# Peptides against a protein of PDB entry 5YCA, part 96

Target 1, 132 residues: chain A of PDB entry 5YCA
Amino acid sequence: RSLPAERNPLYKDDTLDHTPLIPKCRAQVIEFPDGPATFVRLKCTNPESKVPHFLMRMAKDSSISATSMFRSAFPKATQEEEDLEMRWIRDNLNPIEDKRVAGLWVPPADALALAKDYSMTPFINALLEASS

## One batch from the design tools (peptide; made by RFdiffusion4, then SolubleMPNN)

Design b2_p20_7_s4 (from b2_p20_7, 9 letters changed)
Fold by OpenDDE base, seed 5:
Structure b2_p20_7_s4 (fold): chain B 132 residues (1-132), chain A 20 residues (1-20)
Amino acid sequence: as target 1 above (132 residues)
Amino acid sequence: SAAERAEEEEFLKELDPLVE
């Protein structure tokens, strides 16, 4: 598959130690009609444009938003490019449907596979290891 | 803090949940 050409410079080095990012994660309880659910978030700011995006994990089963990963990694991607990648994920990985929230969510192993593709490994490792 | 509340609201917008 083809990914967008321009990547967020925040992710220029996929080999960095992830442990300093763990305390930067935050837990947040969201109230849904069927009860509360906790999410873990990591605010990721593009160092050049200063535009932030949150990476997101469901605390209970550690599902991670692939949509948020893509949008953070590829700030100039078109909607068509995003749609094509989400279709690829549906066809090749194991996404989880949760009608309570937007986007396409994937289990931890799939998130780490995407992280390698998007050069986000330290950030996803930190997000997965953070307490909720 | 005000800063944390602002980030909570920002996160809610990005998450786009169906909440009560």
Scores: peptide ipSAE 0.700, ipTM 0.927, DockQ to the pose 0.767
Fold by OpenDDE base, seed 3:
Structure b2_p20_7_s4 (fold): chain B 132 residues (1-132), chain A 20 residues (1-20)
Amino acid sequence: as target 1 above (132 residues)
Amino acid sequence: SAAERAEEEEFLKELDPLVE
């Protein structure tokens, strides 16, 4: 598949130790019609543009938003490029579409596979290990 | 804190709940 040409410089080194990122994660309870749900979030700021994006995990089943990963990794991606990647994820991984929230969400193993492709491994490891 | 509340609101926007 074809990924966008330019990547967020925050993710230039996929070999960094993830442990310093764990305490930067935060748990947040969101109220939905069918009851509350807890999410774990990690704020990631592009060091050049200073634009932030949150990486996000459902606390209950550890699903990670692939959509948020893509948008953080590829700041200049077009909507067409995002749509193509989301279709690839549907065809090759095991995503879910939660009725309560937008985007595609994937289980931990799939999230780590995407993290390797996007050079985000330390950030996804930290997000998965953080407490809720 | 005010800063934390601001981030909670920012996150809620990015999460984009479909039921709101």
Scores: peptide ipSAE 0.701, ipTM 0.925, DockQ to the pose 0.812
Fold by OpenDDE base, seed 2:
Structure b2_p20_7_s4 (fold): chain B 132 residues (1-132), chain A 20 residues (1-20)
Amino acid sequence: as target 1 above (132 residues)
Amino acid sequence: SAAERAEEEEFLKELDPLVE
C-alpha cells in the first residue's frame, strides 16, 4: 500500500521512550444510550502546524481508533488516501466499526502494527499503558 | 479547569459519538 508522502513531524522518531507520554493521557467518560464508556485520549500536536489531534483508546478493550492515528500521522492526506488506508486495514487487520463512534477501531496488536507503519509507536504504547 | 473542559469538548468533536 501507499501511505501519504508527508508525515507529522511529531512522529519523526519511533524509538523514543514512551513513558513520558503516559501522564499526558486523559480518561474521559462518555454517556451513550446503552450506558457510559470510558475513553483514553492523548492530545498530539503537530509541532509545525500547531494543529492537534487526539489519539483514542476505548478503555475497556483497548481498541484504538485507526482513523485518529492516520489523521494525526498524515496531516495532509487526502480523503482518498484515508479511504485507501482504511480499506487496507479492513482487508489486512482486525478492525471493528462501533455504531456508537465514528472511524475504524483496531485491537492493540493491530494498533501497534499501524504505529510501526506510521512511526508513532511511543504514542500508541503510552496510550495503551495509561490508566483509565 | 477551563482548559480541561475545552479539551473534553474538542475530544468529543473528534470522537464524533452518538451520545445521549
Scores: peptide ipSAE 0.699, ipTM 0.927, DockQ to the pose 0.764
Fold by OpenDDE base, seed 4:
Structure b2_p20_7_s4 (fold): chain B 132 residues (1-132), chain A 20 residues (1-20)
Amino acid sequence: as target 1 above (132 residues)
Amino acid sequence: SAAERAEEEEFLKELDPLVE
């Protein structure tokens, strides 16, 4: 597959220690028609553009929003590029359908695989290790 | 705090959930 050419400079080094990012994560309870659910979020700001995006984890099963990862990693991606990547994820990984929230969500192992591809490993590790 | 509430609202928008 082909990923977008330009990547968020926040993710220039995939080898950094993730532990300092853990306390940056925040838990947030969202009320749904079928009951409350807790999410863990990590605010990630592009150091050049100063545009922030949240990385997102469902606290209960640790599912991660692949859509949020992609949008954070590739700030200039076209909709077609996003659609192509989401299709690749559907065809090659194990996405979880949850109609309560937008985007494509994947289990932790898949999230870490994507993180490697997007150079986001420290951020996803922190998101997964944060308490809820 | 006001800042935290603002971030909660921002997150809610990005999450785009079907909420009560």
Scores: peptide ipSAE 0.700, ipTM 0.927, DockQ to the pose 0.758

Design b2_p20_8_s1 (from b2_p20_8, 13 letters changed)
Fold by OpenDDE base, seed 4:
Structure b2_p20_8_s1 (fold): chain B 132 residues (1-132), chain A 20 residues (1-20)
Amino acid sequence: as target 1 above (132 residues)
Amino acid sequence: DEEEERRERLAFQERLETED
């Protein structure tokens, strides 16, 4: 696969301590037709453009939105590049299908694998460890 | 800031419902 050439400068260092990010996460209850579900979000702001993106976790099973990760990591990606990556995820990882929410969601282990590829490990660790 | 939190909650809900 071919990831986009330009990455969000927020993710220049994949080795940073994640613990300061934990209290920055926020839990939110969302109402769905089949009942409420809790999500955890982490606001990630591009230090150059100042544009924020939110990383997303389902609290119950810790599924992470791969789509949110990709869009945060690659702010200049084309739709074609995103589609290519999502296809790669479907073919190589273990995404879940949840009709209640948009995007492609993956289990924690897959999220961490993607985090390594996208240089987002501290942020995904914080998102996974945050209270809901 | 309550207003900022409100905006972020709404934005988050929108992101969950759409891929845009």
Scores: peptide ipSAE 0.425, ipTM 0.858, DockQ to the pose 0.084
Fold by OpenDDE base, seed 5:
Structure b2_p20_8_s1 (fold): chain B 132 residues (1-132), chain A 20 residues (1-20)
Amino acid sequence: as target 1 above (132 residues)
Amino acid sequence: DEEEERRERLAFQERLETED
């Protein structure tokens, strides 16, 4: 597949220690029509543009928003490029369907596979290890 | 601080509800 050419400078080194990022995560309870659910978020700021994005995890089953990962990793991506990647994920990984939340969500193993592709491994490891 | 946390909580909730 073809990923966007330019990546967020925040993710220039995929080998960094993830542990300092764990305490930067925040838990949040969201109310839905069928009841409350807890999420964990990690704010990731592009060091050059200063634009922040939140990486998102469902606390209960550790599902991760692939959409949030892509948008954080590729700040200059077109909508067409995003659509192509999301279709690739649907065809090759194991996304979940949750009508309550926007975007495409994937289980932890798939999130880590995407993290490798997007050079986001420390950030996804931290998000997965954070307490809720 | 409390103001920043409030702003981020609201932004996060919005992002869960929309793909913006």
Scores: peptide ipSAE 0.441, ipTM 0.863, DockQ to the pose 0.084
Fold by OpenDDE base, seed 3:
Structure b2_p20_8_s1 (fold): chain B 132 residues (1-132), chain A 20 residues (1-20)
Amino acid sequence: as target 1 above (132 residues)
Amino acid sequence: DEEEERRERLAFQERLETED
């Protein structure tokens, strides 16, 4: 597969220590028709454009939104490029469908695989270790 | 601070519900 050419400068170094990011995560309870569910979010701001994105985790099973990862990593990507990547994820990883929320969600191991591809490993590690 | 947090919570909820 081919990923977009331009990547968020926030993710220029994939080797940084993730622990300082853990306390920056925030838990939030969301009400759904079938009951409440807790999510964990991490605000990631592009240092050049100053545009923020939230990385998202379901607290209960630690599923992570691959869509949020892609949009944060590739802020100038076209919808076509996103669609192609989401198709690749469906074909090669183990996505989870949840009709309550938008986007494509993946288990922790798959999220870490994507994080390596997108050069955002510290951020995903922090998101996974944060309390809920 | 509190107003900013409120705005972020609302924005987060909206992003969970839509793929804008």
Scores: peptide ipSAE 0.439, ipTM 0.862, DockQ to the pose 0.084
Fold by OpenDDE base, seed 2:
Structure b2_p20_8_s1 (fold): chain B 132 residues (1-132), chain A 20 residues (1-20)
Amino acid sequence: as target 1 above (132 residues)
Amino acid sequence: DEEEERRERLAFQERLETED
């Protein structure tokens, strides 16, 4: 598959130590029609554009929003490029279906596979290790 | 900053509910 050409400079180095990012994660309870659910978020700010994005994890099963990962990693991606990647994820990984939340969500192993492709490994490791 | 935290919680909730 083909990923967008320009990547968020925040993800310049995929080998960074993730532990300093753990305390930057925040848990919060979201109310849904069928009851409350806890999420963990990590604010990721593009050091060049200063535009922030939240990486998102469902606390209960540790599912992570692949859509949020893609949008953070590729700030200049077209909608067509995003659609193509989301289709690839559906065809090649194991996304979950949760109608309560927007975007495409994947289990931890898939999130780490995407993190490698997007050069986001430290951030996803921190998000997965953070307390809820 | 408490006000910043409030804004971020609201922004996060918005992102969970909307893809755009």
Scores: peptide ipSAE 0.442, ipTM 0.863, DockQ to the pose 0.082; fails the geometry check

Design b2_p20_8_s2 (from b2_p20_8, 12 letters changed)
Fold by OpenDDE base, seed 5:
Structure b2_p20_8_s2 (fold): chain B 132 residues (1-132), chain A 20 residues (1-20)
Amino acid sequence: as target 1 above (132 residues)
Amino acid sequence: AAAEELAKRLAFQERLETED
């Protein structure tokens, strides 16, 4: 597959220690028709544009929003490029669908595979290890 | 389809911003 050419400079080094990012994560309880659910979020700000994106994890099963990852990693991507990547994820990984939330969500192992592709491994490790 | 997904995305984002 082909990923967008320009990547968020925040992710210039995929080998950094993730532990300093863990306390930067925040838990959030959201009410849904069938009851409350907790999410963990990590604010990721593009150091050049200053535009933030939030990486998202469902606290209970640690599913990660692949959509949030893609949008953070590739800030100049077109909707077509995003759609193509989401289709690739559906065809090659193990996404889940939750009618309560938007976007495409994947299990932790798949999230880490995507993180390697997007050069954001420290951020996904931190998001997965953060308390809820 | 696309409009429905967009509406869902915006609603979710709005909820996150409101609850935060």
Scores: peptide ipSAE 0.065, ipTM 0.695, DockQ to the pose 0.342
Fold by OpenDDE base, seed 4:
Structure b2_p20_8_s2 (fold): chain B 132 residues (1-132), chain A 20 residues (1-20)
Amino acid sequence: as target 1 above (132 residues)
Amino acid sequence: AAAEELAKRLAFQERLETED
């Protein structure tokens, strides 16, 4: 597949230690019609543009928002490029369907696979290890 | 479909921002 050409410079080094990012994560309880659910979020700020995006994990099953990952990693991506990647994820990974939340969500193993592709491994590891 | 997805996305983001 073809990923967008320009990547968020925050993710220039995929080999960095993730542990300092763990305490930067925040848990949040969101009320839904069928009850509350806890999410863990990590604020990721593009060091050049200063635009923040939040990476998100469902606390209970550790599903990660692939959409949030993509949007953070590729700040200049077109909607068409996003749609293409989301289709690739549907065809090649194991996304879940949750009517309560927006975007495409994937299990931890898939999230880490995407993280490798997007050069976001430390951030996804931290998000997965953070307490809720 | 597309409109529904957009509304869903915006609503979700709004909820997160409001509850922060």
Scores: peptide ipSAE 0.065, ipTM 0.698, DockQ to the pose 0.352; fails the geometry check
Fold by OpenDDE base, seed 2:
Structure b2_p20_8_s2 (fold): chain B 132 residues (1-132), chain A 20 residues (1-20)
Amino acid sequence: as target 1 above (132 residues)
Amino acid sequence: AAAEELAKRLAFQERLETED
């Protein structure tokens, strides 16, 4: 696969300490027809464009939105590039289908694999460790 | 399917924004 050429400069250093990011996460309870579900979100602002994206985790099983990761990591990606990556994820990782939520969600291990590819490991670690 | 996915995406995003 080929990832988009330009990456969010927020993720220039994949080796940063993730612990300062943990308190930046926020839990959010969302009501669905079948009951409430808690999500953990981490606001990630592109330091150049100042455009924020929210990384998303399902609190219960720690599934993480790969879509949110991709969009945050590659803010200038085309829809085609996103579709290509999502297909790759479907073919190579273990995405979860959930009728309640949009996007492609993956388990923690897969999220960390993607994080390595997208150079956003500290952010995903923080998101995974945050309380809900 | 694509249209449904888009609608789902927008609805989910809208809910997040509204509830945030």
Scores: peptide ipSAE 0.085, ipTM 0.712, DockQ to the pose 0.358
Fold by OpenDDE base, seed 3:
Structure b2_p20_8_s2 (fold): chain B 132 residues (1-132), chain A 20 residues (1-20)
Amino acid sequence: as target 1 above (132 residues)
Amino acid sequence: AAAEELAKRLAFQERLETED
């Protein structure tokens, strides 16, 4: 597949220690018609543009928003490029269907596979290990 | 609209698009 040409400078080094990022994560309880659910968030700021994006995890089953990962990794991506990547994820990984939330969500193993492709491994490791 | 409002709350004003 073809990923966008320009990547967020925040992710220039995929080998960094993830542990300092763990305490930067925050839990958030959201009310839904069928009851409350907890999410874990990690704020990721592009050091060049200073624009933040939030990586998201469902606390209960550790599903992670692939959409949030893509948007953070590729700040100049077109909607067409995002659509193509989401289709690739549906065809090649194991996305979770949850009508309560927007975007495409994937299990931890798939999130780490995407993290490798997007050079985001430390950030996804921290998000997965953070408390809720 | 409801999905959009939820996405804004989850990501602190960041919009998460639904899949096409």
Scores: peptide ipSAE 0.039, ipTM 0.688, DockQ to the pose 0.121

Design b2_p20_8_s3 (from b2_p20_8, 13 letters changed)
Fold by OpenDDE base, seed 4:
Structure b2_p20_8_s3 (fold): chain B 132 residues (1-132), chain A 20 residues (1-20)
Amino acid sequence: as target 1 above (132 residues)
Amino acid sequence: MEEEERKEREEFFERLETED
């Protein structure tokens, strides 16, 4: 597959210690028709553009929003590039099925695989380890 | 189908980003 050429400079170093990011995460309860669900979110701000994106985890099963990862990692990606990557994820990883949420959500192992591809490993590790 | 899914996605993420 082909990922977008320009990546968010926030993710220039995939080897950084993730532990300082853990306390930056926040839990949020979202109301759905079938009841409440808790999400853990990490605010990630592009240091150049100052535009923030939130990485998101479902508290219970630790599923991670691949869509949010992609959008944060590739701020200048086209709609076509996003669609291409989401199709690749469907074909090569194991996205979950949950009608309550939008976009693709993947289990922790798949999220870490994507994190390696997107140079986001510290951020995904922090998101996975944060309390809810 | 694809356009409807995209619209729902944008609405979902906008909701989560603004509820803080």
Scores: peptide ipSAE 0.321, ipTM 0.821, DockQ to the pose 0.408; fails the geometry check
Fold by OpenDDE base, seed 5:
Structure b2_p20_8_s3 (fold): chain B 132 residues (1-132), chain A 20 residues (1-20)
Amino acid sequence: as target 1 above (132 residues)
Amino acid sequence: MEEEERKEREEFFERLETED
């Protein structure tokens, strides 16, 4: 498959130690009609543009927002490029079904597979290990 | 339908991207 050509320079090195990122994660409680749910967020700031994006994990089942991963990794991607990648994820990985949330959310193993493709493994490892 | 879905998605992510 084809991914956008320009990647966030924050993810230039996929081999960095993830442990310093763990304490930077923050929990957030979101209210839904059927009750509250906790998410873990990691603020990722593009060192050149200074524009932040948040990576997101559901605290309980550790599902990761693939949509947010893509948007952080490829901040200049078109909607068409995002749609094509999300279709690829649906066809090749195992996104969950949750009517409460928007975008595609994937289990930890799939998130790590995407992280390798997007060169953001340390950030996803930190997000998965953070407490809620 | 697609435009409505995109709107809902952006609103959802705005909630998750609001700093405490």
Scores: peptide ipSAE 0.317, ipTM 0.815, DockQ to the pose 0.480
Fold by OpenDDE base, seed 1:
Structure b2_p20_8_s3 (fold): chain B 132 residues (1-132), chain A 20 residues (1-20)
Amino acid sequence: as target 1 above (132 residues)
Amino acid sequence: MEEEERKEREEFFERLETED
C-alpha cells in the first residue's frame, strides 16, 4: 500500500514518551439506541494548522478508530487515499463489527501496528493506557 | 450507498468531536 505523502507534523517523532499524554485523555459516555457506551478520547492538534482531531477508543474492548487515526495523521489525504487504506485494513488486519460506530475500528494490537505505520505510537499507547 | 455511508461517518465523528 501507499500512504499519503504529507503527515501531520504532530507525529514527527514516534519515539517520544507517551506518559505525559495519558492525563490528557478523557472518558465520555455516549448514548446509543441500545444503551450507553463509554469512549476514551485524546485531542490531537496539528501544530501548524491548529486543527484538532480526536483519537478514540471504546472502553469496553479497547477497539480504536483507525479512521480517526488516518485522518489525524494525514490531514491532506484524499477520499480515495483514505478508502484505499481502509480497504487495506480490512484485507490485512482484524477490524471489528459494531453497528453503533462509523468508520473502521481495530483491536489494540492492530491499532499499534497502524500507529507504527503512521508514526503515532506514543499517542496510541497513551490512549490505550488511559482510564475509562 | 457510498454517499450515505460517508454522511453517516461524518455525522458520527462530528458528534464525538463536539459532544464535550
Scores: peptide ipSAE 0.321, ipTM 0.818, DockQ to the pose 0.445; fails the geometry check
Fold by OpenDDE base, seed 3:
Structure b2_p20_8_s3 (fold): chain B 132 residues (1-132), chain A 20 residues (1-20)
Amino acid sequence: as target 1 above (132 residues)
Amino acid sequence: MEEEERKEREEFFERLETED
């Protein structure tokens, strides 16, 4: 597969210690027609553009939003590039099925695989370890 | 349908980024 050419400079170093990011995560309860669900969010701001994106985890099963990961990692990606990557994820990983949420959500192991590809491992580790 | 799906997706993420 072909990932976008330009990556968010926030993720220039994939070897950083993730522990300082853990307390930066926040839990949020969202109401859905079938009941409430808790999400854990980590605000990630592009140091150049100053545009923030939220990485997101479902508290219950620790599923991670792959869509949010991609959008944060590749701020100049086209819609076509995003669609291509999401198709690759469907074909090669194990995205979950949840009608309540938008985009693709993947189990922790798959999220960490993507994190390696996107150079954002510390951020995903922190998101997974944060309390809800 | 693809355009509508994209719109719904954008609205979902905007909601999560601004709520609470």
Scores: peptide ipSAE 0.311, ipTM 0.812, DockQ to the pose 0.386

Design b2_p20_8_s4 (from b2_p20_8, 11 letters changed)
Fold by OpenDDE base, seed 5:
Structure b2_p20_8_s4 (fold): chain B 132 residues (1-132), chain A 20 residues (1-20)
Amino acid sequence: as target 1 above (132 residues)
Amino acid sequence: DEAARRAEREAFFERLMTED
């Protein structure tokens, strides 16, 4: 597969220590028809454009929003490029099925695989380790 | 409806991006 040409400069170094990012995460309770669910989110600001994106985790099962990862990593990606990547994820990884949420969500192992592809490993590790 | 699905996704993410 091919990924968008321009990547968020925030993710220039995939080898950085993730621990300073852990306290940056925040929990948020969202109401659904069948009850509340807690999400953990990490605000990621592009150092050049100053535009923020949030990485998101379901607190309970640690599913990560692949959609949010992609949008943060590739700020200039088109809708077509996003759809292409999401289809690739469906065909090659193990996305979860949850009717309550939008976008494509993947288990931790798949999230870390994507993180490597997107150069986001420290951020995903922090998101996974954060308390809720 | 692809447009509807996209709108739903954007609405959901907006909820998760709302700051306190």
Scores: peptide ipSAE 0.201, ipTM 0.779, DockQ to the pose 0.465
Fold by OpenDDE base, seed 2:
Structure b2_p20_8_s4 (fold): chain B 132 residues (1-132), chain A 20 residues (1-20)
Amino acid sequence: as target 1 above (132 residues)
Amino acid sequence: DEAARRAEREAFFERLMTED
């Protein structure tokens, strides 16, 4: 598949130690019609544009928002490029179904696979290890 | 509907990013 050409410079080095990022994660309880759910969030700011994005994890099953990953990794991606990637994920990975959340969410193993593709492994590792 | 899904996604993420 083809990914967008320009990547967030925050992710220029996929080999960085993730442990310093763990304390930067924050857990938040969100109320839904059927009850509360906890999310873990990691604020990721593009060092050039200064535009922040949050990486998102559902605390309970550790599902990660692939949508959030893509948007953070590829700040200049078109909507069409995002849609194509999400379709690829649906076809090739194991996205979960949760009516409470929007976007495409994937289990930890798939998230790490995407992280490798997007060069954001440290950030996803941190997000997965953070307490909730 | 893709447009509808996109709108829902934006609303959801906005909530997660801004809600205290």
Scores: peptide ipSAE 0.205, ipTM 0.785, DockQ to the pose 0.391
Fold by OpenDDE base, seed 1:
Structure b2_p20_8_s4 (fold): chain B 132 residues (1-132), chain A 20 residues (1-20)
Amino acid sequence: as target 1 above (132 residues)
Amino acid sequence: DEAARRAEREAFFERLMTED
């Protein structure tokens, strides 16, 4: 696969300590037709453009939105690049199926694999460790 | 329908990307 050329400078160092990011996460209850579900969100702001994106985790099973990861990591990606990556994830990882949510969501192990590819390991670790 | 799927995705993420 071919990832976009330009990456969010927020993710320039994949080796940083993730623990300071844990308290920055926030839980949010969302109502769905079949009942409420809690999500954990981490606001990630591009230090150059100042455009924020939220990384998102389902609190219950810790599934992570791969779509949110990709969009945050690659702010200048084309739709075609996103679609290509989502297809790759579908073919190579183990995305979940949930009719309530949109985008592609993956289990924690897969999220960490993607995080390594996107240089987002500290942020995903923090998101996974945050309370809900 | 691809357009419908994309619209659904954008709408969903908008709900989860509001300020705290």
Scores: peptide ipSAE 0.200, ipTM 0.779, DockQ to the pose 0.523
Fold by OpenDDE base, seed 3:
Structure b2_p20_8_s4 (fold): chain B 132 residues (1-132), chain A 20 residues (1-20)
Amino acid sequence: as target 1 above (132 residues)
Amino acid sequence: DEAARRAEREAFFERLMTED
């Protein structure tokens, strides 16, 4: 597959230590019809444009929002490029089924695979290690 | 409906993007 040409300069170095990012994560409780659910989120700001995006993890099973990863990694991607990548994820990885949430959510192993592709491994490691 | 799905996605992520 082909990914968008321009990537968020925040992710220029995939080898950085992730531990300083762990305390930057925050837990948030969201109310749903069937009860509350906790999410862990990490604010990621594009150092060039200053536009922030939040990476999201479901606290319970550590599923990661692939949609949030893509949007943060590729700030100039078109909707068509996003749709194409989400379709690829659906067909090639193991997204979970959860009617409460929007976008595609993947288990930790798949999230780390995407992180390699998007050059954002430290951020996903931090998100996975953060407490809820 | 793709448009409806997109609208739901944006609404959901907005809830998770509020400042602490």
Scores: peptide ipSAE 0.199, ipTM 0.780, DockQ to the pose 0.487

